# Peptides against a protein of PDB entry 3V4L, part 247

Target 1, 386 residues: chain A of PDB entry 3V4L
Amino acid sequence: GQPLAKDKVALLIGNMSYWEHPKLKAPLVDVYELTNLLRQLDFKVVSLLDLTEYEMCNAVDEFLLLLDKGVYGLLYYAGHGYENFGNSFMVPVDAPNPYRSENCLCVQNILKLMQEKETGLNVFLLDMCRKRNDYDDTIPILDALKVTANIVFGYATCQGAEAFEIQHSGLANGIFMKFLKDRLLEDKKITVLLDEVAEDMGKCHLTKGRQALEIRSSLSEKRALTDPVQGAPCSAEALVRNLQWAKAHELPESMCLKFQCGVHIQLGFAAEFSNVMIIYTSIVHKPPEIIMCDAYVTDFPLDLDIDPKHANKGTPEETGSYLVSKDLPKHCLYTRLSSLQKLKEHLIFTVCLSYQYSGLEDTVEEKQEVNVGKPLIAKLDMHRGL

## One batch from the design tools (peptide; made by RFdiffusion4, then SolubleMPNN)

Design b2_p24_5_s4 (from b2_p24_5, 13 letters changed)
Fold by OpenDDE base, seed 2:
Structure b2_p24_5_s4 (fold): chain B 386 residues (1-386), chain A 24 residues (1-24)
Amino acid sequence: as target 1 above (386 residues)
Amino acid sequence: SEDIQLDENTKLVSTDPQLYIKPP
């Protein structure tokens, strides 16, 4: 019969906004597009941008809690990375210059932990450079991996080679995701699918002799990303997994705020990623005596590091939200919260209504505090222990 | 997503962070 997955879980990490290293662009689009494709494949997807070392460790720990016997696990990483002695290292955004193995996450350590979960399939998609780090002489002593015959690595580039971004003025995929996205939904064994992606990349004149997909696999079974999830979660473990994933993806409900002047505001929320949320405000009712009114959001928790200059924009794009803007309501003020993993407390903020009456020169302000609890990934308390 | 055609004018930029590491 067709293999069944007990469940399907993916962790996608895109690191771009490095502190001490060159900024990247492709991971934004790549994580977003891959998230949407994996959701169409019935994956439970956690998608995270711009993680520190500590935040990456916690994201991996939370991902490992979603893994169990017969579950398909997929880890995607787009960002800076290196390969020393056949070990792949993902570089966090807070990594020092130079970075060492102690500042980075070893993919083979994650694989070891996934093998302890008795997973049905382990897929690693590593969209990073594979050059040796000459500043790290550490030989990682890895424990012996189990022979599970269910491992697939898709490396965006060859061993010792670079990964490349497309230099474009707009949004562009990385080279790997550009070819992967066209085939990812195909009902094929994952190694066959990746081999076809490698062929497509090899036919492209731009990538030929610069970047080539490398596939490493021990996969003995015909497993595909299209494999159906085994029916209703009847096990306690499947229920826990579903609840844990749902907890990490719960958006605040939209609110209608009523001000004393008779103005009504709609406050809405949209997820761009598991750690990135857009807040939007719109005036839904205005008394005729009020000639002008605007609804601003302010007084955010300090942990979110929100620059007021980037808040309350007339378009989603002005906040840096280029991907979900088509799905947002028009004629709002938009604010992008890009670091929800940092939130230690409830998301409490102020909605400030600024308005003017006909025939009065003075602007009046009314304020309401809003508590939306812990949105999205903030419910996992990824900062437990700091 | 505009399918950026990988044309002859498309430049690839290396993501190698080591190109920017200043030796200590």
Scores: peptide ipSAE 0.267, ipTM 0.750, DockQ to the pose 0.333
Fold by OpenDDE base, seed 3:
Structure b2_p24_5_s4 (fold): chain B 386 residues (1-386), chain A 24 residues (1-24)
Amino acid sequence: as target 1 above (386 residues)
Amino acid sequence: SEDIQLDENTKLVSTDPQLYIKPP
């Protein structure tokens, strides 16, 4: 019979905004496009940008809580990385210069933990460099992996090689995602799918002799990303897992705010990623006596590092939201919250209505405080240990 | 998404962070 997944769960991490290392661009588009494709494949997807070491550890722990016997687990990482002694290290955005294994996440340690969950399939897609780190002489003593015959690694580059970004004036995929996205929805064994992606990359004149996909697998069964999820969750553990995932993806409900002047504001929320949310405001009713009015959001929690100069923009693109702009309502003011994982408390902020009456020169302000609870990934309390 | 045609002017940039590592 066709293999069944008990569930399908993916963690996607895109690190770009490094503190002590060169900034990347491709992970933004790559994580976004892969999220949309994996959702079409009925994956529960957690998508996270720009994680610190601590935040990456917590994201992996929360991902492991979503794993259980017969669940398909997929980890995608796009960012800086290295490979020492056949161990892959993902570099967090707060990693020092130089970084060592103690500042990084070892993929083989994550694989060990996934094997302890008795997963049905373990897929790692690693869009990072695989050069040796000459500043890290640590020989990792890894415990022997179990023989589970359900492991697939797709490395965006060969052992000891670099990964490359496309320098273009616009948003572009990384090399690996450019070819992966065209095949990801195919009903094929995952190793066959990746082999076809490797052939497509190998035909590209730009990547020839610079970057090539490497596939490492022990997959004994014909498992595909298209494999159907087993029907309704019958176990208490499966229900808890589904609730935990749903909790991490719950947007605040849209609100209609009424001001004393009779102006009505629609406040709405959209997810760009599990840790990135767009707030938008629109005037839905204005008394005729009010000639001009704008609704600004302000007074955000300090943990979010919101610069007011980047808030309340006339377009999503002016906030840095280039990917979701087509799905947002038009004629709003937009604010991008890009670090929801840092939120320790409820998201409380002020909606400030600035308006002018016909025949009065003075601008009037009214303010309302809004509490939207913990949006998206902030519900997982990834910082509970700090 | 406009398929950015990989033209002859498309530059690949290495993502190798070690190119910028400061020696201790």
Scores: peptide ipSAE 0.264, ipTM 0.744, DockQ to the pose 0.332
Fold by OpenDDE base, seed 1:
Structure b2_p24_5_s4 (fold): chain B 386 residues (1-386), chain A 24 residues (1-24)
Amino acid sequence: as target 1 above (386 residues)
Amino acid sequence: SEDIQLDENTKLVSTDPQLYIKPP
């Protein structure tokens, strides 16, 4: 019969905004595009940008809680990384310079934990460099992996090689995602799909002799990312998994705020990633006696590290939101919350209406506090250990 | 999405962080 997945779950991590290392660009676009493709494949996708070591560990732990017998698990990572002794290390954004294995997440440790979940398929897509880290002399003693015959690694580059970004003036994919995205929806065994991606990369004159896809697989069955999810969630575990995923993607409801001056504001929310939300405000009603009015958001929780200079922009793009801007209402003020994983409490903030009456020179302000609960990934309490 | 075609003017930049590692 056609292979069935009990469910399909993906964790996508894109690290770009390194503290002590060069900033990357491609992971933003790559995680976003891959998220949209995997959603079309009926994956439950958690997409996270710019995670610390602690946040990456917690994201992996929460991902592992979504895994169960016969579930397809996909881990994608785009960021800095290295490979020592055949072990792949993902570098978190807070990693010191130099970093060591103790500052990084070992992919083979994650694989071990995925094998304990009796998953139907384990796919790792590693869009990172695979050069040896000469500052890390640690030989990880990994326990022997179980023989599950359901593992696929797609490495963006060969062992000991670099991964490359495309230097454009605009947003561009990394090399791996550029070719992967064109084939990802194909109903093919995942190893065949990745082999075709490798051929496409190999035909490109820019990547020849610089970057080549490596496939490592023990996959004995014809499993595809297109494999249908087994019907209604009949198990308690499947229901819990669906609820946990739904919680991680629940946006606050859009609100209509009414001010004493008679101005009405629409407050809206959009998800860019599981940890990145856009807040937008628009004036939906203005009394004729008010000549000008703007609705600013302010007083965010300190844990979110919101710079007021980057808040309340006239365009989504001025916030750094280039990907969802087409789906946002026009003529708003936009604020990008990029670190929702850091939110320990409810998202409480102030909406400040600044306005001017006809014939008065003085600007008047009215304020309303808004509590939207825990948005998106903040519902998972990724901070349970701090 | 405008498929940014890899043209002859496309520059590849290494993502190797070790190029910038400061020796201790």
Scores: peptide ipSAE 0.271, ipTM 0.747, DockQ to the pose 0.332
Fold by OpenDDE base, seed 4:
Structure b2_p24_5_s4 (fold): chain B 386 residues (1-386), chain A 24 residues (1-24)
Amino acid sequence: as target 1 above (386 residues)
Amino acid sequence: SEDIQLDENTKLVSTDPQLYIKPP
């Protein structure tokens, strides 16, 4: 019979903005494109950019809460990484230089925890370097993995090899995602799909002899990412999983703010990632006696680390939002909140209307405080362990 | 997305962080 997934859950992590290491570019595009493809495959996708060690641990813990018997789990990571003694380590953005295993997440530990959930399929897609870290002398004592015969690793590189980014002036995929995206929707056994991706990478003159996909699998069944989700959620666990995912993806409702001067502002929200939201403001009504007016957002929670120099931009691109800009309304002011995982409290901020009356030189300001609750990933309270 | 054609002018950059590790 056609294999069925009880559910499908994916955690995608893209680390780029390293503190003590070279910045990456590809993870932004790769996580975004993979998110859109996995959503077409009926995956519940949590997509996170630029996580600290603590935030990565919490993201993995929340991902593991979404896993259960017969659920398909997919972990994608794009960022810095290394491999010591056959163990893959994902490097958080706050990792010291040099980093060690104590500063990093071990993928094989995550796999162990996934096996405890009795998952139907475990897929790891690791777009990272696999060179040995010579500054890490730790030998990880890992417990023996269970023989579950439902494991697939797609490594963007061979053991001991480097991953490469495309040096382009624009947005570009990493090498792995460039080929993976073209095949990901195919109704094929996941190992066969990855073998075809490996062949495509091997045919490319730029990647040939530089980067090759390695597939490690213990997959006894014909499992595909296209496998249908089993029916309506009928178990209590399935309902909880659906509610947890829905909470992590709930945007604030759009608001119409009315100022005393008679100006009306539309405040809107868009998700770029589970931890990245764009706020946009637009003037929807202006009295004729007001010649100019702008609506700025300010007074954000300090935990979000918002630089005012990058807020209230005339284009999404000026905020660093290149991917969702086509789906945003035009002629707004845009602000990108890139660290929603840091938000411990409700997102409260001020909308400041600056305006001028016809025949008056002085600018007038009106302010309204806005509480939008906990947007997106901030609803998971990833900080509850403190 | 305009698929950036991997042409002869396309440069690959290593993401190997070990290249930039400052020795202690």
Scores: peptide ipSAE 0.265, ipTM 0.752, DockQ to the pose 0.330

Design b2_p24_6_s1 (from b2_p24_6, 10 letters changed)
Fold by OpenDDE base, seed 4:
Structure b2_p24_6_s1 (fold): chain B 386 residues (1-386), chain A 24 residues (1-24)
Amino acid sequence: as target 1 above (386 residues)
Amino acid sequence: AKIEPVDREELKEKFPDLVSMDPD
């Protein structure tokens, strides 16, 4: 029969905003587009941008909690990285310059932990450079991997080579994602799909002689990303997995705030990523005697590192939200909360209504505190222990 | 095809929008 997945889970990490290294651009678009494609494939997707070492470790731990016997696990990473002695290292945004293995996540360690879960399929898609890091002299003594015959690595580039992105005006993919996205929905064995992506990259004049996809696999079965999820009765483990994923993706409910002046504000929330949320405010009712009014959000938790200069924008794009702007309501003020993983407590902030009465020169302000609980990934308490 | 060493200056002249994801 056609192979069935017990469930399908993906962790997507895109690191761009490095502290001590060159900033990237493609991971933003790549993680977003891949998230949408994997959701169409019935994957439970956690999508995270700009993680520190500690946050990456916690994201991997939470991903491993979603894995179980016969579950398909997919890890995608886009960012800086290196390969020493056949071990792939993903570089966190807080990695020092130079970085070493002690500052980075080893993909083969993650694979070991996935093999302990008796997964049905393990897919790694690594959109990073594979040059040797000469500043890292550590030879990771990896325990011998189990022979599970269910492993696929798609490397964006060959060993010792660079991966590339396209940085033209606007949003562009990395080279790997540019070709992967066109085939990802095909009902093919994952190794055949990746081989077709490798052929497409090999025909491109941009990549020819610079970047080539490498496939490493030990896949004995015909498994595809299109393989249906087994509609079996919810085992206790399947229920726990579904509840854990649902918690990480629950948005706050939209709120209608009523001010003493009689203005009503709609406060709404949208997810861009599992750790990135857009807050938007709109005036839904205004008394006729009020000639001008705006609803600002302010007083965010310091842990979110929100620059007020990027808050309360007239467009999503002015906040740095280019991807979800089509799905957002128009004529709002927009604020992008990046780094929701840093939120230790409830998201509490102030909605400030600034307004003017007809025939009065002075602007009046009213304020309401709003508690929206823990949005999205903040429900997982990824900072447990700090 | 053989992957050749990347000349970043020549690459930037030919393909100004193609950027390495290498930190170096």
Scores: peptide ipSAE 0.284, ipTM 0.719, DockQ to the pose 0.864
Fold by OpenDDE base, seed 1:
Structure b2_p24_6_s1 (fold): chain B 386 residues (1-386), chain A 24 residues (1-24)
Amino acid sequence: as target 1 above (386 residues)
Amino acid sequence: AKIEPVDREELKEKFPDLVSMDPD
């Protein structure tokens, strides 16, 4: 019969806003497009941007909690990285310059932990450079890996080579994702799919002789990303996994706020990523005696590090939200919360209505506090190690 | 094909929009 996955779970990490390293651009688009493709493949996808070392460790731990016997696990990473002695290191956004293995996540350590979960398939897609880091002399002593014939690595580049992105004036993919996205939905053994991606990338004049996809596989079975999920989750573990994933993707419900002046505000929420949410406000009713009114959001939790200069924009794009802007309502004020993984408490903020009456020069303000609980990834205890 | 060491200056001249994801 066709192979069945018990479930399909993906963790996608895109690091771009490095503190001590050059900023990247492609990880934003790459994580977003890959998320949408994997969702079409019935993956439970957690998508995270700009994680610190601690946040990356916690994201991996939460991902490992979603893994179980016969589950397909996919880890995608786009960002800075290196390879020493056949060990791949993902670089967090808070990594020092120079970074070392002690500041980074070893992919082979994650693989070891995935093998302990008795997964049906383990796929790693690593969109990072594979140059040696000469500042890291650490040889990770990997314990003996279990012999599992279910591992696939797709490296965006060869060992000792660079991965590239395209930095046009617009949003563009990294080179790996550019070719991967065109084939990812094909009903093929994952190693065959990646081999076709390698052939397509090998025809690209931009990267010919500079970047080439490398495939490492122990996969003995004909497993595909298109393999159907086994029917209704009947195990307690499958129910827990479904509930945990659902919690990480729960948006706050849209709210209608009523002010004393008779103005009504629609407050809405949209997910860009599992840790990135857009808040939008719109005036849905205005009394005729009020000539002008705006609804600003303010007083966010300090742990979210929200700059008021980037809040309450007339377009999603002015917040840095380019990907979901088409799906947002028009004529709002938009605020992008990009660090929901930092949220320890409930998301409490103020909606401030600023308005002017006809024939009065003075602006009047009314305020309402809003508690939306823990949105998206903030429902996961990504802080269990503090 | 062999992967050749990337000359970044030659790369910028030939492909100004192609950027390495290497931090160096």
Scores: peptide ipSAE 0.318, ipTM 0.773, DockQ to the pose 0.893; fails the geometry check
Fold by OpenDDE base, seed 2:
Structure b2_p24_6_s1 (fold): chain B 386 residues (1-386), chain A 24 residues (1-24)
Amino acid sequence: as target 1 above (386 residues)
Amino acid sequence: AKIEPVDREELKEKFPDLVSMDPD
């Protein structure tokens, strides 16, 4: 019979906005497109942008809590990285220059922890460079991995080589994701699918002789990303996993605010990623005596580090939200919250209505406080150790 | 094929939009 997954869970990390290193662009699009493809494959996807070392550790820990016997686990990483002595290191956005293994996450350590969960399949997709870091000669003493015949590594490049992105004026994929996305939905054994992606990349004139996909696998079974999830959650553990994932993806409900002047505002929320949310405001009712009115959001929690200059924009794109713009209501004011993982408290903010009456020169303001609880990933309390 | 050392200057002339994900 076709193999069944007990469940399918993915953690996708895209690091771009490095503090001490060159900024990347592709991880934004790559994480977004891969999220949408894996959702079509019935994966529970956690998608995270721009994580610190601490935030990456917590994201991995929360991902490992979703893994269990016969679950398919997929970890994707796009960002800076290196490979020392056959160990792959993912570089957090707060990594110093130069970075060392102590500032980075070792993928083989994550693999060890995944093998303890008795997973049905472990897939690592590593869209990073694999050059040696000459500033760190530390050999990680890895404990012996369990002998499991269920591991697949897709490396975007060969050992000692670079991975590349295309930095046009527009949004573009990294080279690996550009070829992966065209095949990811195919009902093929995951190693066969990756071999076909490797052949397609090998035909590309941009990367020929510079970047080549490397596949490392112990996978003895015919397992595919298309393998159906086993029906209704039969175990308490499967129910807990479903609830934990659902908690990390719960948006605040849209609300209608009523002001004393008789203006009604619709407040809405959209997820770009598990840690990135767009707030939008629209005027849904205005008395005829009010000639102009705008609804601004302000007074956000300090943990979110929101610059007011980037809030309350007339377009999603002006906030840096290029991917979800088509799915958002038009004619709103938009604010992008890009660091929901940092939120320690409830998301409390002020909605400020500024308006003008016909025949009055002065603007009037009314304010309402809004509490939306913990949105998306903020429900996992990824900061419970600080 | 051996991956040749990437000459970043030659690469930038030939493919100006192709950027390494290496911090160096």
Scores: peptide ipSAE 0.295, ipTM 0.729, DockQ to the pose 0.874; fails the geometry check
Fold by OpenDDE base, seed 3:
Structure b2_p24_6_s1 (fold): chain B 386 residues (1-386), chain A 24 residues (1-24)
Amino acid sequence: as target 1 above (386 residues)
Amino acid sequence: AKIEPVDREELKEKFPDLVSMDPD
């Protein structure tokens, strides 16, 4: 019969804003484009940018809670990384220089835990360098992996080689994602799809002799990313999984704020990633006696590290939100919250209305505090233990 | 094909928009 997934779950991590290492650009666009494609494939996608070691561990733990017997699991990582003794290490943004295996996430450890869940398919897409880290002499004692015959690794590069990004006009794509995106929706066995991506990449003049896709697979069955999800969740575990994913993707409801002057503000929320949210404000009603008014957001929790100079922009692009700007309402003020995983408490902030009456020189201010609870990934409390 | 050693300076001259994701 046609293969059937019990469910499909993906964790996408893009690390770019390293503290002690060179900054990357491609992970932003690559995680976003892959998120949109995997959603079209009926994946439950958690997409996270710029995670610390602790935040990456918690993201993996929450991803593993979404896995169960016959579930398809996909892990994508774009960032710095290395390979020692056939073990792949993903480098968190807070990793020291030099980093070691103790500062990094071992992909083979994650694979072991996925195998314990009796998953239907395990896909790893690793858009990172595979050079040896000469500062790490640690030989990981890995437990023997089970023979599950359902594992696929797509490495963006060969062992001992670099991965590359292409920077155009302020956006960048990884070379791997550039070719993967053109084929990802094809109804093909995942290893056949990746082999075609490898052929397309191998024709590229930019990467010829520098980067080549490597496929490592134990996949004995014809499994595709297009394989249909089993119908309505019949098990308590499937309901719990759906609820857990839904919590990580619940936006605050749009609010209509009414000020004493008679101005009405629409406050809205949009997700760029599971840990990145845009807040937008728009004036929906203004009394005729008010000639000018603006609605600013301020007084964010300190844990979010929001610079007021980057808040309340006239365009999404001025906040750094180049990807979702088409889906946002026009003529708002926009603020980007890029680190929702750090939010310990409820997201409480102030909406400040600044306005002027006709025939008065002085600007008047009214303020309202807004509590929107824990948005998106902040519901998972990924900071628990810090 | 054998991956050749990447001269990053020569690479930057030929392909200014192509950037290594290597931390080194």
Scores: peptide ipSAE 0.302, ipTM 0.745, DockQ to the pose 0.848

